# Peptides against a protein of PDB entry 3EFO: the designs that were tried, part 7

Target 1, 262 residues: chain A of PDB entry 3EFO
Amino acid sequence: SQLADLYKSCETDALINFFAKSAFKAVLHQPLKVIREILVNQTAHMLACYRKNCASPSAASQLILPDSMKVLPVYMNCLLKNCVLLSRPEISTDERAYQRQLVMTMGVADSQLFFYPQLLPIHTLDVKSTMLPAAVRCSESRLSEEGIFLLANGLHMFLWLGVSSPPELIQGIFNVPSFAHINTDMTLLPEVGNPYSQQLRMIMGIIQQKRPYSMKLTIVKQREQPEMVFRQFLVEDKGLYGGSSYVDFLCCVHKEICQLLN

## One batch from the design tools (peptide; made by RFdiffusion4, then SolubleMPNN)

Design b2_p14_8_s2
Fold by OpenDDE base, seed 5:
Structure b2_p14_8_s2 (fold): chain B 262 residues (1-262), chain A 14 residues (1-14)
Amino acid sequence: as target 1 above (262 residues)
Amino acid sequence: SDVLIDMDELEKLL
């Protein structure tokens, strides 16, 4: 059917870019609450329509996502959790204005990465491989105290170190003997020269490539105060300023779909 | 193919 074909051809990243720019334009003349409601409603309506007209029958307790929109909810939640759309006094007008301006000028690829960062398990690197490690979901649940992770969203780059990060990797990256010796004030990795260091630098270079902004590197130690900033980029988790976790958002969307169809 | 998420199972994790 024509409708089925439409869903198959849907590009979620383009859709999110459109929704983001539309919403961020609307903040100039519409209440934030209304804008958020519209975004949620649009999400629910698109998925409800698919369930009703395109999807194979399934239990009402299941949320059905077409393959082309399998990441629509997570991106939509990220958009909803952006400071521009949050009605929180803790968020300054300047920050809202800044991020609004940034997103309004972003292309599809830029906004995709901005809303949902890449989170790479650096501790799993094979120095003999030229392939990037597979990204993990942006959630604390995917981190490990023994792990080292690189996060990038096109504007910021973080290297997160677990408290139990392997000393050999710490030595390889920072040329220091232990986690405690890592200087978090540095914004550049030292040129240690070993294969692991070179591989990490290469990965960082690839991530930085073709991005409009130079991402400043922030070194983050687990359980130190700066980790709080890093955690704000774990977009699938509950936000600091009242944004829902991805799981909570899925529940919300599912409930709204059910209301539309029942 | 469609992605199916069992909301009952998901809610149990909350």
Scores: peptide ipSAE 0.405, ipTM 0.874, DockQ to the pose 0.848
Fold by OpenDDE base, seed 1:
Structure b2_p14_8_s2 (fold): chain B 262 residues (1-262), chain A 14 residues (1-14)
Amino acid sequence: as target 1 above (262 residues)
Amino acid sequence: SDVLIDMDELEKLL
């Protein structure tokens, strides 16, 4: 009962912040491999304990997550895939040091957004609504060639445009006739002045609010080279430098839970 | 309510 109450009160965003800072502190005196193993083990142990002591019986093939921790695995995978915890030669020492320092100073809300970006389908904007569009999962599977998406992680902002994005929206946002005419070197949207443009700017403003850093806007066209940078922020997909997809990570966690309980 | 993920189904996607 006490344990069940503990899980119900769990705040995943706070846990991830704690794990991130703990891990990023540990990199100074422990091997990266060990740190990653500890993080995976902690995840598995927490979930194994829940399965053993709190959860209703279920098939062994089922992964059971308490509602309060339903996003713990995805955030943990994002943490594990962060450059600070990867021992790849392609990642510079400067980049590791930079991101380490950033996260070490982040609050719970900032680290949450940093590890799992907000991805918004802005092509579905209702100019008469004050509500933000519902965020979608950060995966290529959620993108569409006909869509326009805004991604933000507290440090960077991307406007991704599908190759078949509606010309009327392109005109509304950029005041150009077609996808081909969009200048991706721009870091600011033009002041077009129509309701759609105004709504988009409002959304961008809301996202920027209460963030410690001014997010630079990068305009990304689908299938152009800069899209590769954007895709790195689709954190549920397989990482460029050996990180697992979210699905792969779930399988890994499930196997470890089974090993702990059997 | 708990979130249940069918790992067999996920593995089929891999």
Scores: peptide ipSAE 0.415, ipTM 0.878, DockQ to the pose 0.873
Fold by OpenDDE base, seed 2:
Structure b2_p14_8_s2 (fold): chain B 262 residues (1-262), chain A 14 residues (1-14)
Amino acid sequence: as target 1 above (262 residues)
Amino acid sequence: SDVLIDMDELEKLL
C-alpha cells in the first residue's frame, strides 16, 4: 500500500529534525506542556496508524515499530527531555534560548547526534584497527567501572573514566600512573605519543570532523561532580530534571497507541 | 521487518 511504502521510506533523522525545530519554534507561543503533549501524540498517532494499517497482527502487549522508525521513540524522548521543552525553574532562560538557537540551525545529521550522543567504549580500542569502536547505548547501564568511554554530541565531548579504569590505559592516555592522578581540569589530552594515545586522538578527530562546532573536551571521573553533567547525556536514562527514561517513554507511547486503537 | 518490543517484559524491568 501507499501507506506502507511511506513508512518504509521514512527517514527518522529528518523527522526528528523537523519535530525538534517545530517544537522549538512553538515554545515562543505555546505552553511547554502542550508542546510535549503534541509530540507524544504525534508519535503515538504515527505508530498507531502503522499498527492499524501496515503492521502484521501482533499481541496488544507488543509495541510495533516499522524498521524505518525503530529509533523514532528514543530520539523523540531525547527531544522531549531537552531543556528547551522542560518546565523546570532550574533551567535558565538563557540556556533555553541557547539550546533553542542551536537546534534551530542544525541540519539533520547534527540534530541526530545532538539528541542522541555517540558513546564509545574507548577501553576496547584496537590500535591496529582504523575503525571506530561500536557505539553503545547512552545509558549508565552500559558503562563499566573498568571502562573508559568517549561521549560526543556534536557540541560536547566527554571522556569518562571508570574508577577502575585500566592503569595502563590511564598511563597511555594521560601519562599518569593512576586514576587519582588524572587532572580533570584539562580540556586537551596530552600528546603522549604511544599508539593508544594516537588512536584515541585520531578517533576524537574523526568525531570532530564535519561538525559545525568544535567540541570542548571534558574529562570526567566516575563519582566526581562533573559526572553529574555527563550523566545528563545518557539520554536513555531518566535524567536530573524528571524526563522519562527510554523504557518509560516506550511504555507511555505504547499506552497511548493502545488508547488510540481501542 | 518490524521491530517488536514486548512491553510486558519492559515493564518488568522498571
Scores: peptide ipSAE 0.412, ipTM 0.880, DockQ to the pose 0.869
Fold by OpenDDE base, seed 4:
Structure b2_p14_8_s2 (fold): chain B 262 residues (1-262), chain A 14 residues (1-14)
Amino acid sequence: as target 1 above (262 residues)
Amino acid sequence: SDVLIDMDELEKLL
């Protein structure tokens, strides 16, 4: 059907970009609560329409996503959890204004990365491979105390180190004996020169490539205070300032879809 | 193909 074809050709990243810019424009003249409700409603409405008109029948307990929109909910939740739409007192007005303006000028690719960061397990690097490690979901559940992860959203870059991260990797990256010796005040990795260090630097370079902004590197140790900032970018988790987890959001969307179809 | 999420199972993860 024509409608089915529409969903099949849907570009979720473009939709998210559109919704983001629309919402961020709307904050100037509409209450945040209304904006958030509209976004949720739009999400549910699109998916309800698909379920009604395109999808094969399924149990009411099932949430059905067209393949083209399989990531729409997670991105939408990220948008909803953005500081621009939260208006929490913990977030400065300047920060909200800054992010609003940034997103308003972002292309589709930039906004995609901005709302859903790339989280890479650096501890799994093969120094002989030219391929980037496969990204993992942005959730604490994907982190490991034994791991080292690089997170990037186009504006910020974080190198997160588990408390039990391998000493050999620490030595390779930082040229220090142990986790405790890592200086988190550094914004640049040392020029160690070994293959692992070079590979990591190469990866960082690739991530930075063709991004409109230079990403500042923040080194984060697990269980240290700066980790709280890092955790804000684990967008599938429950937000620090009241945002829903991805799972909770899915439940919310599902309920609304059911309501629309009843 | 469509992505099917069992909400009952998902809720168990909460």
Scores: peptide ipSAE 0.408, ipTM 0.877, DockQ to the pose 0.859

Design b2_p14_8_s3
Fold by OpenDDE base, seed 4:
Structure b2_p14_8_s3 (fold): chain B 262 residues (1-262), chain A 14 residues (1-14)
Amino acid sequence: as target 1 above (262 residues)
Amino acid sequence: SDVLIDMDELERKL
């Protein structure tokens, strides 16, 4: 059907970019609550239409996503959780204004990365390979106390270290003997010169490549105060400032779809 | 193909 073809050709990243810019424009003249409701409604309507007109029949307890839109909900949730759309006093006006302006000028690729960061398990790096490690989902559940993870969203870069990170990796990256010796005040990795260090630097370079903004590196130790800032970028988790987890959002969307179709 | 998410199962994981 014509509709089916339309959904198959849908580019979710472009759609999210559009929704983001539309919403961020609307904040100037619409209440945030209304904007959020519109975004959820639009998401639900799109998916309800698909379920009604394109999808094969399925149990009411199932959420159906076309393959082209399989990541739409997660990105939409990220958008909804962005500080620009939150009215929490903990978020400064300057920060909201800054991010709003940034997104308003972002291309599709930039906005995609901005809303859903890359989270890379650096502890799994193969020093003999030039390939980037496979990104993991941005959730605490994907972190490991034994792991080291690099997070990047085009604006910020974090190197997160588990409390039980391998000493050999710590030595390789920081040239210190243990987790406790890592200086989190540094914004640059030391020039250690070993293959692992060089590989990590290369990975960081690749991530930075063709990005419009230089990402400052923040070193984060697990269970230290700065980790809270890092966790805000684990966008599939429940937000610190009232944002829903991805799971909660899926439930919300599903309920709304059901309401539309009943 | 479509992605099917069992919401009942998902809720049980909460």
Scores: peptide ipSAE 0.446, ipTM 0.893, DockQ to the pose 0.839
Fold by OpenDDE base, seed 2:
Parts: C-alpha cells; structure tokens; sequence
Structure b2_p14_8_s3 (fold): chain B 262 residues (1-262), chain A 14 residues (1-14)
C-alpha cells in the first residue's frame, strides 16, 4: 500500500530534526506543556496509524515500530527532555535561548547526535584497529565501574572513568599511577605517546570531524560532583528536571496508542 | 521487519 511505502521510506533522523525545529519555533507562541503534548500525540498517532494499517496483527501488550522508526521514540523522548521544552527554574533563560538557537540551525546529522549522544567504551579499544568501538546505549546501566567511556553530542565531549578503571589504561591515557591522581580540571589529554593514547586521540579526532563546533573535553571521575553533569547526557535514564526515562516514555506512548485504537 | 516490544515485560523490569 501507499501508506506502507511511506513508512518504509521514512527517515527518522530527518523527522526528529523537523519536530525539533517545529517545537522550538512553537515555544515562542505556545505553552511548553502544549508543545510537549503535541509531540507525544504526533508520535502516538503515527505509530497508531502504522499498527492499524500496515503492521501485522500483534498482541495489544506489544508496541510495534516499523523498522524505519525503530529509534523514533528514543529520539522523541530526548527532544522532550531538552531544556528548551522544560519549564524549570533551575534552567536559565539564557541556556534555553542558546540551545534553541543551536538546534534551529542544525542539520539532520547534527541534531541526531545532539539529541542522542555517542557513548563509546574506550576501555575496549583495540589499538590495532582503526574502527571506532561500537557505541552503547546512553544509560547508566551500560556503564561499568571498570570501564572508561567517551561521550560526545557534537557540543560536549566527556571522558568518564569508573572508580575501578584499569590502572594500566589510566597510566596510558593520563600518565598517572591511579584513578585518584587524575586531574579532572584538565581539558586536554596529555601527550603520553603510547599506542593506546594515540588511538584514543585518533578516535576523539574522528568524532570531532565534520562537527561545526569544537567539543570541549571534560574529564569525569565516577562518584565525583562533575559526574552529575555527565549523567544528564545519559538520555535514556530519568532526567533530573522531570524528564522520563526511555522505558517510561515507551509506556506512555503505548498507552496513548492503545487509547487511539481502542 | 517490525520491531516488537513487549510492554508487559518491559514494565516488569522496572
């Protein structure tokens, strides 16, 4: 059917870009609550339509996503959790204005990375490989106390270190003997010169390539105060300022779909 | 192929 073809050809990244810009434009004229409701409603309607007209029959307890939209909900949740769409006194007007303007000028690729960061397990690096490690989901559940992770969203870059990070890797990256000796005030990695350090720097370079802004590096130690900032970029988790986890959002969308079809 | 998420299972994991 024509409708099935439409869903098959859907580009979720472009759609998210569109929704983001539309929503951020609407902020100037509509209440934030209304905008958020519209976004959820649009998501539910699109998926309800697919379930009704295109998808094979399935249990009502199942959420059905077309392959082309398999990541639509997670990105939509990220959009909903963006500070521009949140009315919290903890978020400055300047910050909202800044991020709004940034997104309004972002291309599809930039906005995709902005809303859902890359989270790379650096501790798994193969120094003999030129390939980037496979990204993991942006959730605390994917972190490891023994791990080292690089997070990037096109604007910020974080190097997160678990409290039990391997000393050999710490030495390789920072040229210090232990986790405790890492200086988190540094914004640049030292030029240690070993293969691991070189590989990490290469990866960081690749991530920085073709990005319109230079990403500042923040070194984050697990269980230290700056980790709170880092955790805000774990977008699948519950947000500090009232944003839902991805799981909660899926439940919300599913319920709304059921209401539309029932 | 479609992605199917069992919401009951997902809720139980919460």
Amino acid sequence: as target 1 above (262 residues)
Amino acid sequence: SDVLIDMDELERKL
Scores: peptide ipSAE 0.448, ipTM 0.891, DockQ to the pose 0.836
Fold by OpenDDE base, seed 5:
Structure b2_p14_8_s3 (fold): chain B 262 residues (1-262), chain A 14 residues (1-14)
Amino acid sequence: as target 1 above (262 residues)
Amino acid sequence: SDVLIDMDELERKL
């Protein structure tokens, strides 16, 4: 059917870019609450339409996502959780204005990365491989105290280190003997000169490649105060200022779909 | 193919 073809051809990243710019334009003339409601409504309607007209029959208790939109909810939740769309007094007008302006100028690829960062398990690197490690979901549940993770969203880059990060990796990256010796004030990795260090630098270079902004590197130690800033980029988790976790958002969307169809 | 998420199961995990 025409509808089925439409859903198959859908590009979620393009939709998110469109919705983001539309919403961020609307903030000038519409209440934030209304804008958020519209975004949720649009999400629910698109998925409800698919369930009704395109999807194979399934239990009502299941949320059905077409393959082309399998990440639509998570991106939409990220958009909804952006400071521009939040009315919390803790968020300054300047910050909202800044991020609004940034997104309004972003292309599809930029906005995709901005709303959903890359989170790479650096501790799994194989120095013999030229392949980038597979990104993990942006959630605390995917972190490990024994792990080292690189997060990038096109504007910021974080290197997160678990409290139990392997000393050999710490030595490889920072040329220091232990976690405690890592200086988190540095914004550049030292040129240690070993294969692991070189590979990490290469990965960072690839991530930085063709991005419009130079990403400042922030070194983050688990359980130190700056980790709270890092955690704000774990977009699938509950937001600091009332944003839903991805799981909660899925429940919300499913509920609204059911209301539309039943 | 469609992605199916069992919301009952998900709810139980919350």
Scores: peptide ipSAE 0.445, ipTM 0.892, DockQ to the pose 0.843
Fold by OpenDDE base, seed 1:
Structure b2_p14_8_s3 (fold): chain B 262 residues (1-262), chain A 14 residues (1-14)
Amino acid sequence: as target 1 above (262 residues)
Amino acid sequence: SDVLIDMDELERKL
């Protein structure tokens, strides 16, 4: 059907870009609560329409996402959790204005990365491979104390180190003997010159390619104070300022879909 | 193909 074809051809990243810019424009003349409700409503309506007209029958307890929109909810939740759409006094007007302007000028690729960062398990690097490591979901549940992860959202880059990260990797990256010796005040990795260091630098370079802004590198040790800033970018987890986890958002969307169809 | 999420299971994990 024409409708089925429409869903198959849907580009979620473009759609999210559109929703983001529309919402961020609307903040100038609509209450934030209304804007958030509209976004959730639009999400639910799109998915309800699919369930009604395109999807194969399934149990009411199942949330059905077309393949083309399988990441729509998570990106939508990220949008909803952006400071521009949050009515919290902890967020300064300047920060809201800054973030708003940033997104308003972003292309599809930029906004995609901005709302949902890349989180790469660097500790799994194959120094002989030219491929980037597969990204993991942006959640604390995907981190490990034994791991080293690189996070990038187009504006910031974080290198997160678990408390039990391998000493050999620490030596390879930082040229220091242990986790405790890592200086988190540095914003550049030393040029150690070994294959692992070179591979990491290559990956960082690839991530930086074609980005409009030079991403500042922040080195983060697990359980140190700066880790709290890093955790804000684990967008599938519960937000600091009242935003829902991805799971909670899915439940919300599912309930609204059910209400629309029943 | 469609992605199916069991919401009952998710709710139990909450």
Scores: peptide ipSAE 0.451, ipTM 0.893, DockQ to the pose 0.848

Design b2_p14_8_s4
Fold by OpenDDE base, seed 1:
Structure b2_p14_8_s4 (fold): chain B 262 residues (1-262), chain A 14 residues (1-14)
Amino acid sequence: as target 1 above (262 residues)
Amino acid sequence: SYVAIDMEKLEAEL
């Protein structure tokens, strides 16, 4: 996954899988509010324990994350923001049930990608390289109006295009002259046959590889209505249904840790 | 090894 590659957080992957399945099982027997509180408390306790027993002395204003848990908070926030753990009336029972069942059957790698998508700046592709572009954090702040990004979470794949995407790339991918000519109703990229198109298709193939589900491709233009759906997968940002941004969650966790240690 | 996040700075940006 994006974060695994960046932070080498193998232990966190297993933990988040465990927490997710435990929480989703608990939904059947406990109030959602209680489950969310437990998850936050567990996160705070683990980090507080590390600070107390393992970390070097540091300022109280600092949040200390061990290397093995660098991405624990972000994944935990993603879990907390999942529709299964939200009691919003806008979320249908069917959707909650569906996602619950999906996660309950996911392995560590699948759940990691599901909770934190891979977001790739494909506008930076080197057609001569076999390496995937470096993933960026799942936040709007990492997007560019001049960029083209591929997002995948194991279930869905999105190709996001900035309003100022390079026409040459648009031509290379879609075989159309401009952004305005892109048909967002298509679920497959045309086989244009140029090196850039081939490289993109290869990358998409690599992402799809070893995933249990075939990811449907959705093409998204910046500032069009479907972009709202795409933005829901920018998991570090504030959620649509009351979820916190990653920054807000860090503040919350830090406060909780301080309370535990004082 | 660990990562230290300056929460005061982070909070100030909010």
Scores: peptide ipSAE 0.383, ipTM 0.876, DockQ to the pose 0.641
Fold by OpenDDE base, seed 4:
Order: C-alpha cells, then structure tokens, then sequence
Structure b2_p14_8_s4 (fold): chain B 262 residues (1-262), chain A 14 residues (1-14)
C-alpha cells in the first residue's frame, strides 16, 4: 500500500513531535535506556487504554490501533531509532547534537517528515501529470532494481537508482547513456531540459517548498557504498546500528500491551 | 474505527 493511503493522522504527528522534543530534552538528564523505555511504555500504555476502554473485544493475538493512532507505532519506532536516542559509538557526538537541536526547533509537519521520510517512485512519473507520485513505505521491500526513487526528510534528499534503472530515464535525468555513467559526486541534477527532467526538478522543488532547510541532493547508486547512508532512511527496516524494524517494534508493543491488560 | 493487526500472521510473514 502507498504511504499516502496508510499514514494520514494529524493527531499522531502532534504526539510524535511532543514525544520527540520531550525525549530529546530528557537526554540531557536521563540515561538513554530509561528514555527509550519510557517511550515504549507510553506507547503501550496509550494503546492498552484504548483496547481496554474503547475497542471491542478482540483476540489476544491482534494488535488494535485506533485510527487516530494507527501510525503512532511506526513513528515511535523511528524516534527510537534516531541517533539522538541510540548512543552508538559509531555516531559522532556532533551529529547527535546537531539532530537534537534541529528537532527541538521543528514544528509538527517538519518533525513528521524528519522521522518518516517521503519515498517517491520517480520511475513512475507521468510527464503529463502535475501530481506528485504517491509515496511508498520506507522499506527496502518497496525498492526495485528497475526503479528510481527520491527520498526526502526535510534535511536530506536522495535520488536512489536501481542497478537496472531504465536507460531512457537515466538519459532523461542525467543525459548519460547508462547507469555506469552516472556521476554520484554531483549534488545537482544537470539541466537536460526534456519533459521528464523538468518534471523531476519540479517535484524536487515542491518537496523543498516551505521547508526550513535547503536539502542537499545525494545521488545514490544501488550496491555502491553511499547506498548504506541511504538505507538508514528506510526507517521501517532494521536499523544499521541495532534499531528494530517496524515489525519487530509492533511485536514488542503488542507484548507489552498484553502484559498491561493481563 | 480501528485497525486490527494479526500479529501471528505478521510474524509468519517475516
């Protein structure tokens, strides 16, 4: 399913913003382990309360999410997987400090995009349409070797190209004959001037519009080293530094809910 | 309304 169809919840956006800022403030005074536990407990508690007081009786094997919070777990998992809360030696102190400060100043819309990026299938663009392509879920499972995807989180923009990306699209975007000829050191797309190129640029412009920060473009080829950085933004997958996948997190939350009700 | 996720099914799909 498309992200746009799955994740429409303004209330959840506000909650995540609140939880993020609260957690990031708490980092200065509390151990990260405690902060993470609190976030998980709060998530489970809210959902347990709903199940107890609002939901119809359901099988214990089911996780019940109210519509208003249907995307709360996925965002919460993204928050938990943020470098500010991970305390990994692989993550520089500067990076953690930077992201912490950024989030502390973000509004609801900005934080929503920051924690759950837009992942757009650019290879499906209709040059005759002015509409943005529907975002897909941020998971490797949604990528294809034949596809080209644009990812944006309000701070960074990535153009990911599958190894089998259509040559005609590659030529349309980069004015080169093949995947191998794409220069990934570029931070700007060339001015090719064809309809596809112009539409892509327009889309990028729309994504950039009303964002407080200018997003630097990183071109990423599948199976090249920079793809590792890109994959960190596939937030529903297992984190590079030990963060849980969305599915794993759901299981965790479900277990905790059951414990609370039991 | 609410969304019900079958956790057993979800785990089986992993």
Amino acid sequence: as target 1 above (262 residues)
Amino acid sequence: SYVAIDMEKLEAEL
Scores: peptide ipSAE 0.398, ipTM 0.881, DockQ to the pose 0.621
Fold by OpenDDE base, seed 3:
Structure b2_p14_8_s4 (fold): chain B 262 residues (1-262), chain A 14 residues (1-14)
Amino acid sequence: as target 1 above (262 residues)
Amino acid sequence: SYVAIDMEKLEAEL
């Protein structure tokens, strides 16, 4: 996908891997609050340095990002919102330890996908095309009630269905007549055997390729309770446990940059 | 090159 390719080709993927591992190592010796502050400060300092020394003069109201780091803020926000760096009591120590260890062993490609999932509008699939659909930003604003989306982060795979998903696609994927008939307890798509089903399975296969873990499929219906879990992977939105949206984070970073330069 | 984000616009949308 175009968006996925854009992220993959960015130097930010290496940076976020480094920051993630550094932060997750620091968790063993430093308070979480301090670690988060360090990450934000590092981000702001890097960008402030660029603005001061490399960028052309621009209005103070603008946030200037070099092309090589244009997606750094979004990834950094994802890192900051990771359960390992959150001190919420709702997150168990075991879960933090597990996630920490996972990331500590991840390569650049793995961590990239882990922190920023791939979200694919599969309802737009051309069954005659061998190309993957272009990924969309991981935000609720990019979902459609009429759409069907596949989300993958290297560990989990979700198939999200809008309440107004096309019945023909539902029939094609699940072999049931309507949205209401979809069984969300299933973890495997039925082998319906039509071109759309086959194409979807191929896409899922491609996404699974070369991933170190087998991603279990979770089927999610819009407006049902399990959707809350799915929404946690819409990383550009506000987090459940107090994490900022991407926009909020940009504002935060911008303010800090201004403080550094003024 | 670089990307410029108008933060005033973003803040206004919040």
Scores: peptide ipSAE 0.426, ipTM 0.891, DockQ to the pose 0.635
Fold by OpenDDE base, seed 5:
Structure b2_p14_8_s4 (fold): chain B 262 residues (1-262), chain A 14 residues (1-14)
Amino acid sequence: as target 1 above (262 residues)
Amino acid sequence: SYVAIDMEKLEAEL
């Protein structure tokens, strides 16, 4: 009962903040491989303990997550895939140092958004609604060639446009007739003044609200070179530098849990 | 309450 209560009170965002700061502190005195192993081990141990002591009997082929930790694996995977914990030559030491320092000073809300961005399907906007569109999972599988998506992680903001995005929406946002006419060098949306443009600006404003840093807007066209940068923020997909997809990570965690319990 | 993920099904989809 006491253990069950503990899991019930757990908040994933707080845990990720703790794990991130702990890991990023440890980088200074422990090998990266060891740090990654510890993080995976801690995740597996927590979940194994829950399964053993709190969960109803289930098939060994099932991964059991307490409701309070249902998103822990995806966030943990994002942490593990962060450049600070990767020893890739493509990543500069300065970039690692920069991101390390950023996270070390982040609050719970900041780190949550940083590790798992908001991805909004703005092509589905109802101009009559004041509600934000429901965020989708950060994966390429959720994108559409016909869609327009806004991504934000507290530091960066991207407006991604599918190659077949509706011309009427393009006109509404950019005041140009087609996808080909969109200038991706702009960092600000034009003030077109129509309801759709205004609503998009409002959404962007809401996202920016109460964030410690001003997010620079990057316009991204599908299949153009800058899209590669954007795709790095689709955190549930396989990482560019060898990081696992969310699905792969779940398999990894499940295997480790089984090893602990069997 | 908890969430149960069928790993066999998930792996089969990969």
Scores: peptide ipSAE 0.404, ipTM 0.882, DockQ to the pose 0.872

